# Ledger of designs, part 1: peptides against a protein of PDB entry 4N3Y

All scores and structures are predictions.

Target 1, 83 residues: chain A of PDB entry 4N3Y
Amino acid sequence: ETRDQVKKLQLMLRQANDQLEKTMKDKQELEDFIKQSSEDSSHQISALVLRAQASEILLEELQQGLSQAKRDVQEQMAVLMQS
Below, numbering starts at 1 at the first letter of every chain, in headers, positions and changes, except where a header shows other numbers.
Peptide ipSAE is a variant of ipSAE made for these designs: the mean of its two directions, with the distance scale d0 fixed at 1.0 Angstrom where the peptide's residues are scored. Compare it only between designs on the same protein; published cut-offs may not carry over.
The geometry check fails a fold that doesn't show the stated peptide or that is severely misdrawn somewhere.

## One batch from the design tools (peptide; made by RFdiffusion4, then SolubleMPNN)

Design b1_p8_1_s1 (from b1_p8_1, 6 letters changed)
Fold by OpenDDE base, seed 1:
Structure b1_p8_1_s1 (fold): chain B 83 residues (1-83), chain C 83 residues (1-83), chain A 8 residues (1-8)
Amino acid sequence: as target 1 above (83 residues)
Amino acid sequence: as target 1 above (83 residues)
Amino acid sequence: VQQILEEL
């Protein structure tokens, strides 16, 4: 009886160890995934930020140019109206 | 000439605005993705931690039981050898 | 001309 009980416990121990090992592996893989994913996404975000920043600058320049151009047109029209 | 230039700038401005809007949207979507992914992964990690913890406790208990059982067997054998 | 100005 006791001998059989020992053998049974040995089997259970092996099974438990296997499960623990698997769990530890899975945990590590998930952590690695998170790390890698976060890094990749961070780089992508940075690139998008730069792109947005460039666009914003361009927009501002265009707006200024447009405003000036409109003023120039208005000035020319004023000259025509008075001539 | 100036009038045409104004019209050209207006078109460019619209195009630039469209690009900016797209970039901003893409950035936001990526940030949302990261947030959601991180939360999901965090929950999964927590579950795995609990599982690993339970396994560790079980292993320790099994080891103790096994050790005791082995001792009992040895004691019984000793009795038999002396009788 | 006035119409043009309003369109700008």
Scores: peptide ipSAE 0.026, ipTM 0.520, DockQ to the pose 0.007
Fold by OpenDDE base, seed 4:
Structure b1_p8_1_s1 (fold): chain B 83 residues (1-83), chain C 83 residues (1-83), chain A 8 residues (1-8)
Amino acid sequence: as target 1 above (83 residues)
Amino acid sequence: as target 1 above (83 residues)
Amino acid sequence: VQQILEEL
């Protein structure tokens, strides 16, 4: 009967609305997770970039030291050869 | 003495070079890690975006269903009121 | 609709 059908439709409406709200929440949580994940990854990458830069500085120092050491050896060898 | 100093400098040179090579390797590994981490994060974000889109489609369906249900209820109520 | 529901 029509009356029973109306009641059924009203229940369906409420159920649909509840599911909609739930789905909206789930979507929002997913979006928040994506945002946070991206931020966390960005922070991690930034930290590692800084570490890489530190290593680069050390490399430069070592290269300079190596070059100086080579020069020093050459100079000392020259002194020995001249004596 | 000069001769001993030269030998010492040569050892220092070798040590510095070894450390340089090690540091270069470490730097490269760090760079590779950063690259891989970025790629992995990108893949994860892309997957989550697709999931979010799926949820959005479901939300749209639910919204349409809700609107239709409301209309159906209104129509049935109108029929009842006219009888 | 809500008003109609209250009248039923």
Scores: peptide ipSAE 0.022, ipTM 0.444, DockQ to the pose 0.007
Fold by OpenDDE base, seed 2:
Structure b1_p8_1_s1 (fold): chain B 83 residues (1-83), chain C 83 residues (1-83), chain A 8 residues (1-8)
Amino acid sequence: as target 1 above (83 residues)
Amino acid sequence: as target 1 above (83 residues)
Amino acid sequence: VQQILEEL
């Protein structure tokens, strides 16, 4: 009777060890995935920030150009009105 | 000439604004995704940790049981040898 | 012309 119990416990122990090993592996893989994903996302965010900054600079330049061009048109119109 | 330049700049400005808005939106969506992914992963890791801990406890119990059972078998064998 | 200026 006890002999059979030993055999049963040995099987259960093997199964439990296998499950534990699998769980620990899965945990590690998930942690590695999170780390890699975070790094990749950080790089993507940085790239988008740079793109946004470039666009902002361009917008400012265009706004300045538009303002100047508008003034130039107004000046030309003023000359015509004075003619 | 200048009038046409104004119109051109206006178009470019609109395009630049649209691009900037899109980029800013994409950035925000990416940040939100990272945040959500991190939270979800954290919960999954915690669940795996709990599972691993439960398995570890079970393993310890099984190891103790196996050791006791082994000793019991040895005792029975000793009795038989002494008979 | 004044109207044009106001529209700008």
Scores: peptide ipSAE 0.020, ipTM 0.519, DockQ to the pose 0.006
Fold by OpenDDE base, seed 3:
Structure b1_p8_1_s1 (fold): chain B 83 residues (1-83), chain C 83 residues (1-83), chain A 8 residues (1-8)
Amino acid sequence: as target 1 above (83 residues)
Amino acid sequence: as target 1 above (83 residues)
Amino acid sequence: VQQILEEL
């Protein structure tokens, strides 16, 4: 029956449209997630890089300290040998 | 005793140097981890973006299909009204 | 039928 067929097609169209809308929403949520994830990752990486840089500076200071300590030991040894 | 003191200082220096070496290694591993993590994240994000783009194209096709389906229904209805 | 067309 033609009327029933038309109604069925209209229903199918509505269903398809609803599904499309849902899919579009899902896509948007995915895009938002990707964006947020990217931003979060960027911030995390930047923070870790800064931390690594700080550690590097500290290591340089330690190295300098060790070098000085070595010199100090040598000087102390020299003094001790003179006494 | 001076000799014992010197030996102790030498041991301490060696220990400090060993610790520094370990710390430097740890720093390097951290840097490598950060680098790798960044690369992995970049690849993952890029892949997801591509997937999202593909989905967008599919959605456009579906939308076009729905529009055509709507037109087809209208045409069918017109034919049915003429009969 | 016209109403149906309008709903489309």
Scores: peptide ipSAE 0.042, ipTM 0.443, DockQ to the pose 0.008

Design b1_p8_1_s2 (from b1_p8_1, 5 letters changed)
Fold by OpenDDE base, seed 4:
Structure b1_p8_1_s2 (fold): chain B 83 residues (1-83), chain C 83 residues (1-83), chain A 8 residues (1-8)
Amino acid sequence: as target 1 above (83 residues)
Amino acid sequence: as target 1 above (83 residues)
Amino acid sequence: IEEILAEL
């Protein structure tokens, strides 16, 4: 019967629309989550990069200082040997 | 005293190297996490897209069916009015 | 001094 078919189709249409809306929302929420998570992580990475760079600079300074100290000690020894 | 300075610099150098290594490792772990998380999320989004597309197709079919059913009922009424 | 040099 056409009447029964119409009623069935109306119900199915509502269900399909509800499912579509839900799926679209879920998709958007996931995309938003990914975007936010990526941004937050990017900030953390940037902070770590800066920290690493600071450590590298410190290492270079310390290495230079240590090398100079070694040279100074060696020079003192050389003077003593000449005396 | 040069001796004390040398010892201090050696300790500082070790500490700086340890910190640098740790920071580099932490950075890499975070990058790996972001990459993996993004890939996993991308797969989820793709699945949702397919689901949404299926729902859209179903909606179109149901809408067409409902429109046809409505027209059929109207045609039946028209025939009755002519009799 | 020799001890210092050895530590370097």
Scores: peptide ipSAE 0.038, ipTM 0.511, DockQ to the pose 0.007
Fold by OpenDDE base, seed 1:
Structure b1_p8_1_s2 (fold): chain B 83 residues (1-83), chain C 83 residues (1-83), chain A 8 residues (1-8)
Amino acid sequence: as target 1 above (83 residues)
Amino acid sequence: as target 1 above (83 residues)
Amino acid sequence: IEEILAEL
């Protein structure tokens, strides 16, 4: 009977070790996935930031151009009225 | 001609503003997604850690039991030889 | 002219 108990415990120990190893592996794989996903996302975010900054610069240029164009129109009108 | 240029610039400005707003929104959505995903993953990792720790405790208990069982078998054999 | 300016 005791011998049978030993054999049973040996089997249980093997099963427990296998389960532990699997759990640790699964954890590591999840962490690796998160790390990779985070890096990829970070790159995408950086690209979007650059795009937004470029758009901001363009907006400023267009705003300046629009303001100048308005002034030019006003000046042309003023000259026309004086003529 | 200048008037037409002003109108064109106004349209371009509107388009640029719309594009900027969209880009900023997309960036924010991506960041929010990453944050949420990271939180969910963190919870899963924590659960796996707890499971691994439980398995470690079980392993220690089984190892102790196995050692005791081996000792018991040896003692029984010793008694049998003395009898 | 006033109309043009109003559009600006």
Scores: peptide ipSAE 0.028, ipTM 0.515, DockQ to the pose 0.007
Fold by OpenDDE base, seed 2:
Structure b1_p8_1_s2 (fold): chain B 83 residues (1-83), chain C 83 residues (1-83), chain A 8 residues (1-8)
Amino acid sequence: as target 1 above (83 residues)
Amino acid sequence: as target 1 above (83 residues)
Amino acid sequence: IEEILAEL
């Protein structure tokens, strides 16, 4: 009977609508999560870059200091050898 | 004494180098993780999109079927009223 | 001295 077929289709339609709505919501949530995660990660990477840069500057300063100190020691040793 | 200063600087230099290397490694690991996560998420989103599209097609088909079935019921009712 | 310098 057509009447029974209509009722069956109505049920199926409701189920399909529910599934579509759920899928759309899940998609949106995932997209939002990815966006947020990417932004957070970007900020964290930036912090690490700044930290690395600070270390690089320190390294350069220490290398310069070490080179100078080594030269000073060598000079002192030269004086000792000449005495 | 300059000699003692040199030794101190050497220690500090080693520590700074270790810190720099660690920071660089951590940065690389984070970048790799983000890249992988993004790719995985992209694939998952694509799957959800396909699922949503399938639901949309089903909805359209059901809506068409429902409309036709409703018309058929109305026609049957009209026949009953005319008899 | 040379050994000391090499260690520096």
Scores: peptide ipSAE 0.025, ipTM 0.510, DockQ to the pose 0.049
Fold by OpenDDE base, seed 3:
Structure b1_p8_1_s2 (fold): chain B 83 residues (1-83), chain C 83 residues (1-83), chain A 8 residues (1-8)
Amino acid sequence: as target 1 above (83 residues)
Amino acid sequence: as target 1 above (83 residues)
Amino acid sequence: IEEILAEL
């Protein structure tokens, strides 16, 4: 019966629209999440990079200091042997 | 005392190396996570897009059907009035 | 001195 078919189609159309809207919302939320997550992660990575760079600089300084200290010890030993 | 300074520097160097290694590991893990998360999200988005497209196609079909059904009802009413 | 040298 055509009348009932029309009513059924109207209901199905509403349901389909609801589902479409939900899917579109979910998609948008996921895209927003990705964007936000990427930004947050980018900031975290940047912080870690800076921390790593600081450690690298410190390592260089420590290595230089260690090398110098070792040389100083050697010089002290040389003086002791010479005295 | 230079000897003790050398020992201290050696310890500090080890600690700095450990921290650097940890930071580098953490950075790599974060980068890996971002990559994996992005891939997973991309797949989810693709699935949602396909679902949305299916809904859009269905909506079009339903709208066409509804329009035709409404026309059919109108024709039936016209016939009834003509008889 | 030998101990110091060993630590170098």
Scores: peptide ipSAE 0.029, ipTM 0.514, DockQ to the pose 0.007

Design b1_p8_1_s3 (from b1_p8_1, 5 letters changed)
Fold by OpenDDE base, seed 5:
Structure b1_p8_1_s3 (fold): chain B 83 residues (1-83), chain C 83 residues (1-83), chain A 8 residues (1-8)
Amino acid sequence: as target 1 above (83 residues)
Amino acid sequence: as target 1 above (83 residues)
Amino acid sequence: IEQILQEL
């Protein structure tokens, strides 16, 4: 009986070791995935932020141009009325 | 000539306005995309972190079990040598 | 003209 129990425990030990190694690998893969995903997201977000900033600058320029064009039209209208 | 210039400026004003509206829409879409992407990434990362934590707990349990099993085998071996 | 200016 004791011999059989030792053999059983040896099997359990091997099984536990196999599962442990598998779990260690799985954990490492998850950690690597998280790291890579966060880096990729950071780069993507940064690119989109820069794009949004460029759009904001363009908005300001267009708004300024529109305001100036409106003033120019008003000035031309005034000239027309005086002619 | 003045009349033609006024008409030209009116066209430019319309064109500028159209482009401004388009750019405003594009900017809003980008902002919404950034927001949604960051939220999605946050949820995904949180899920993976929890999974990694679960794996860590399992690792500890398996290591503890393995150590105990090893001790048990050693004890059984000692008993065998004494019998 | 005044109407046009108001629309601008």
Scores: peptide ipSAE 0.037, ipTM 0.450, DockQ to the pose 0.008
Fold by OpenDDE base, seed 1:
Structure b1_p8_1_s3 (fold): chain B 83 residues (1-83), chain C 83 residues (1-83), chain A 8 residues (1-8)
Amino acid sequence: as target 1 above (83 residues)
Amino acid sequence: as target 1 above (83 residues)
Amino acid sequence: IEQILQEL
């Protein structure tokens, strides 16, 4: 009868609502996970950038030291040639 | 001697360059990983959105069916009362 | 001398 059909539709409606709620929850959890992962990765990248910058500064200092040392050797050679 | 100092600095320079190269590589790999992960997650979220939309449409259809069925029951009751 | 410096 029609009343039985109404009851069937009510059950199906509840089932559909449950599925929708689950899907919305799963979506929200994934979005939250992505946000958190992105923030963590951003911090990790920043740390690597700082490390790279430190290495770059060290390289510049070493290159300057090397150039100075080469000049010192040239000076020593010049003195020896003049003696 | 100064020449030995130059050679020492050359070695240190090579070591520093190797470290910088490694750090830059690690940074690039992490950036690529984040980009790929974000794209994969975006596709996954899109799939969930479509699933949620399908559930919403089903809910609307079921609600309309339920309302119609209730009206049909009311009509049947009215006919019985008039007989 | 230039060659020696290049070898450094």
Scores: peptide ipSAE 0.031, ipTM 0.521, DockQ to the pose 0.007
Fold by OpenDDE base, seed 2:
Structure b1_p8_1_s3 (fold): chain B 83 residues (1-83), chain C 83 residues (1-83), chain A 8 residues (1-8)
Amino acid sequence: as target 1 above (83 residues)
Amino acid sequence: as target 1 above (83 residues)
Amino acid sequence: IEQILQEL
């Protein structure tokens, strides 16, 4: 009777150890995935920030150019009206 | 000539604005995704930790039981040998 | 002309 109990407990222990090992492995894989994902995303975000900044600079330049061009047109029209 | 330049700049400005808006949107979506992913992963990790802890407790109990059962078998064998 | 300028 007790002998059979020992054998049963040995089996249960092996199964529990296997399950624990699997769970620990799964946890580690998830943590590694999160870390890698975070790093990849950080780089992607930084790239988008740089792109946005470049676009902002371009926008400012275009706005300045548009303002100047508009003034130039106004000046030309004024000259024509005075002539 | 200048008039045509104004129209060209206006088009370019609109295109640049659209691109900037899209880039900003993409950035925001990525940040939101990262945040959500991190939260989801955190919960999953916590669940795995709890599972691992439960398994560890079970393992300790089984190991204790196995040790006791083994001693009981040894005692029974000793009695049989003495008889 | 003022209207044209405003459209620019």
Scores: peptide ipSAE 0.028, ipTM 0.523, DockQ to the pose 0.007
Fold by OpenDDE base, seed 3:
Structure b1_p8_1_s3 (fold): chain B 83 residues (1-83), chain C 83 residues (1-83), chain A 8 residues (1-8)
Amino acid sequence: as target 1 above (83 residues)
Amino acid sequence: as target 1 above (83 residues)
Amino acid sequence: IEQILQEL
């Protein structure tokens, strides 16, 4: 019966629209999540990079200090050997 | 005492190296996570897009069917009014 | 002294 078919199609149309709307919402939420996650992670990475850079500088300073300290010990030993 | 200072610097250097290595690892893991998450999400979004497109096509078909069904009902009514 | 220098 055509009238019943019309009603069925109307119901199916409503269902399809609801599903489409849900899917579009889910897509948008996922995109928002990716964007936010990317931003958050980018900030975290930047912070870690800065920390790593600070550590690198510290290492350079420590290495320099170590080298100097070794030289100082050698100089002290040289003085002791002369006396 | 210089010798003690040397030993202290060596320990600090080791500690700094360990920390730097850890930080670099953490950075890499975070980058990998972002990359993987982005890929996974991209695939999910693509799937949702396809699903949405299918729904859109279905909606078009249902709308067409609904319009035709309405016309069919009108035609049936017209026939009944003639008899 | 030589031994100490080697440790450095």
Scores: peptide ipSAE 0.026, ipTM 0.524, DockQ to the pose 0.007

Design b1_p8_1_s4 (from b1_p8_1 with Q5L G7Q)
Fold by OpenDDE base, seed 5:
Order: C-alpha cells, then sequence, then structure tokens
Structure b1_p8_1_s4 (fold): chain B 83 residues (1-83), chain C 83 residues (1-83), chain A 8 residues (1-8)
C-alpha cells in the first residue's frame, strides 16, 4: 500500500535528517574544541619555551661566575703559597 | 670569602640546571600531548565526516523515494476518480 | 482529495 509506504519513508527521512544534523553538530563542536585546545596549548608552550630560555641564560651566567670564582680561589692559593 | 661564594654558586647552578631540565621536559610532554590529541581528534573528525556524508546520501535517497511515492499515490487517486 | 494530498 503506497500510503503506508509514504508514511514510512517520511519517518525514515525525519530520522535521517535528525542523524545528519546531529553528526554535523558533533563535527563542528569537535573542530572548535581542537582549535581552542591548540591555541591554548600553543600559548602554554610559548611560556615554557621562554622559561627554558631564561634558565639557559641563568645557567650560562652561573657557569661563568663559577669559573671565575674558581680562578679567584686558585689565585688566592697561589698568593698564600708565595707568602 | 671566595670559597663560600664558590659553594653558593655551585648550588645555584645545580638549581638552575634542575629547573631547566624540568622545563624542557614539561615542554616536550606538552608538545607530544598536543600532537597525539590532534591526531586522535583528526581521526574522529574524519569518522564523523563520513557519517555525515552517509546521512546526506540517505536523505537524498529518501527524499527521492518520498517524491516518487507521492506521485504514485496521486496516480492511484486519479485512477479512482476516473472509475 | 486535495487535503489528503497535502497530508502526504
Amino acid sequence: as target 1 above (83 residues)
Amino acid sequence: as target 1 above (83 residues)
Amino acid sequence: VEELLQQL
């Protein structure tokens, strides 16, 4: 019976439409989430990079200071041995 | 006193090194996390896209079927009115 | 009949 078939097809069409809309929404939400997450993480990474760079500079300065201090101690010892 | 200063600088250097290593590790972990998350999400998005495409095809088919069924009903009614 | 067709 054609009418019954039409009604069935109408139901199926509605179901398919609902599924399509849901899927499209889910896809968009996921894309938005990824974008936002990546941006946030990028900022965090940048901050960490800067922190690492600062620590690297500090390391270099401290190593230089240590080397100089060691030289100074050696010089003092040399003076003492000569006295 | 130079020796005391040397010892202090050694401590500071160790502290700076520890911080640097920690920061570098944290940075790397974050980068790895982002990469993995993006890959996983990309796969999910692709799956959703495919699902959406399938639903779109179904919608088109159902709409076509509905249109045909409606035409069939109209044809049947026309026959009845002529009898 | 027209009303019926509109319901389809």
Scores: peptide ipSAE 0.025, ipTM 0.473, DockQ to the pose 0.007
Fold by OpenDDE base, seed 3:
Structure b1_p8_1_s4 (fold): chain B 83 residues (1-83), chain C 83 residues (1-83), chain A 8 residues (1-8)
Amino acid sequence: as target 1 above (83 residues)
Amino acid sequence: as target 1 above (83 residues)
Amino acid sequence: VEELLQQL
């Protein structure tokens, strides 16, 4: 019956619209998640890079210290040999 | 006493070297973590992007379906009015 | 029904 068919199609339209709205929300949530995740990752990585850079500087200082200490040991040994 | 000073400096050198080695390992671990985190994030984001793209296609299909359903309802209504 | 169709 045509009237029943119309009603059925109207229901189908509503159902489809509901699904569409849900899917649109899901898509938006995914986009937001991607954006947020990317930003969070970027911040985290940047922070860790800074930490690594600090470690690099420390390593350079320690290396310099080691070199100096080695020289100091050599000098002290020379003094010891002279005495 | 010079000999004691030499021994002390030798110990300090060992300690400094130990610290240097530790710091080098820590730096390497940080670099590895950054690399791994970046790769993991990239993969995750890519997967989510693909999912979003699938949703986009679905939305297009649903929109087309809704448009067609609307037309179908209109046609059925026209038939109903003619009968 | 027409109003619903207009909303779609």
Scores: peptide ipSAE 0.066, ipTM 0.484, DockQ to the pose 0.009
Fold by OpenDDE base, seed 2:
Structure b1_p8_1_s4 (fold): chain B 83 residues (1-83), chain C 83 residues (1-83), chain A 8 residues (1-8)
Amino acid sequence: as target 1 above (83 residues)
Amino acid sequence: as target 1 above (83 residues)
Amino acid sequence: VEELLQQL
């Protein structure tokens, strides 16, 4: 019966449309998630880069201070040895 | 006492180095995580795209079938009305 | 003393 076949096809069409809509929604949600995750991670990485840079500056300053302090100790020792 | 100052600076330098190393490691781990997450998400999105495309094809086929079935019903009704 | 300084 063709009439019954039409009804069956209508149901299948509705089901397919529902599935398509769901899949398209899921795709969009995943794309949005990736975008947001990437942005968040980018900001986090940038923060860590800044922290690393600050630590590098501090390290350089400490190294300079250490070198100077070492020289000062050497000078004091030289004075003591020569006295 | 300069000697004590040197020792203090050495400790601070070691601490700064440890912090720098840790920060650089954390940065690398985050970069690796983002890369992996992006790849995984890309694959997932691609799979959903394929599913959506398959559903679209099915929808088009069902729509064609529905249209044909509707025409067939109309033809049958016309025959009945003319008999 | 030199050894101590090198340790710094």
Scores: peptide ipSAE 0.028, ipTM 0.474, DockQ to the pose 0.007
Fold by OpenDDE base, seed 1:
Structure b1_p8_1_s4 (fold): chain B 83 residues (1-83), chain C 83 residues (1-83), chain A 8 residues (1-8)
Amino acid sequence: as target 1 above (83 residues)
Amino acid sequence: as target 1 above (83 residues)
Amino acid sequence: VEELLQQL
C-alpha cells in the first residue's frame, strides 16, 4: 500500500513538473513576444511621427506661399485698377 | 503667371493635407493597436503567472507527500527486520 | 480672379 502510494506520488510529481516547465516556457515566450512587438511598434510609431511632422511643416510652408501668392494677385489687381 | 502659381499651390496644399490626414490616421490606428495588444498580452501573462504559481505549490506539496511516504516505507522495513 | 481669391 505505502509502496504503491509512493509510486503514485512520483508519477504525479513528474506530471506536475512537466506542467510547471511548460507554463514557465509559455510565460517566457509571451514576455519575449510583448517585448519584441512593443519595440517594433515603437519604431513604426516614431517613423509615422516624423512623417507627420514633415507633412505639417510642408503644409505650413505651402499655406504661407499661398497667402503670399494671393497677396501678389491682389496687388496686381490694384495696379490694374489704378492704371 | 501669378494666377497659375496660386492654382498650383492650392493643389499642392490639398495634396499635402491629404497626406497629413492619412499619416495622422495611421498613427492613431497604430497607437490603438499597441494599446489593445498590450492589454491582451498583459492579461495572458497574468493568467500564466497564476498557473505557474499553482503548479509550484502543487509540486511542493507532492514533494512533501513523497518524502513522507518514503519515510513510512522505511519505518515499515525497520519493523519487519526487527520482528 | 475674384472667384479664385474667394477660394483661397
Scores: peptide ipSAE 0.044, ipTM 0.475, DockQ to the pose 0.007

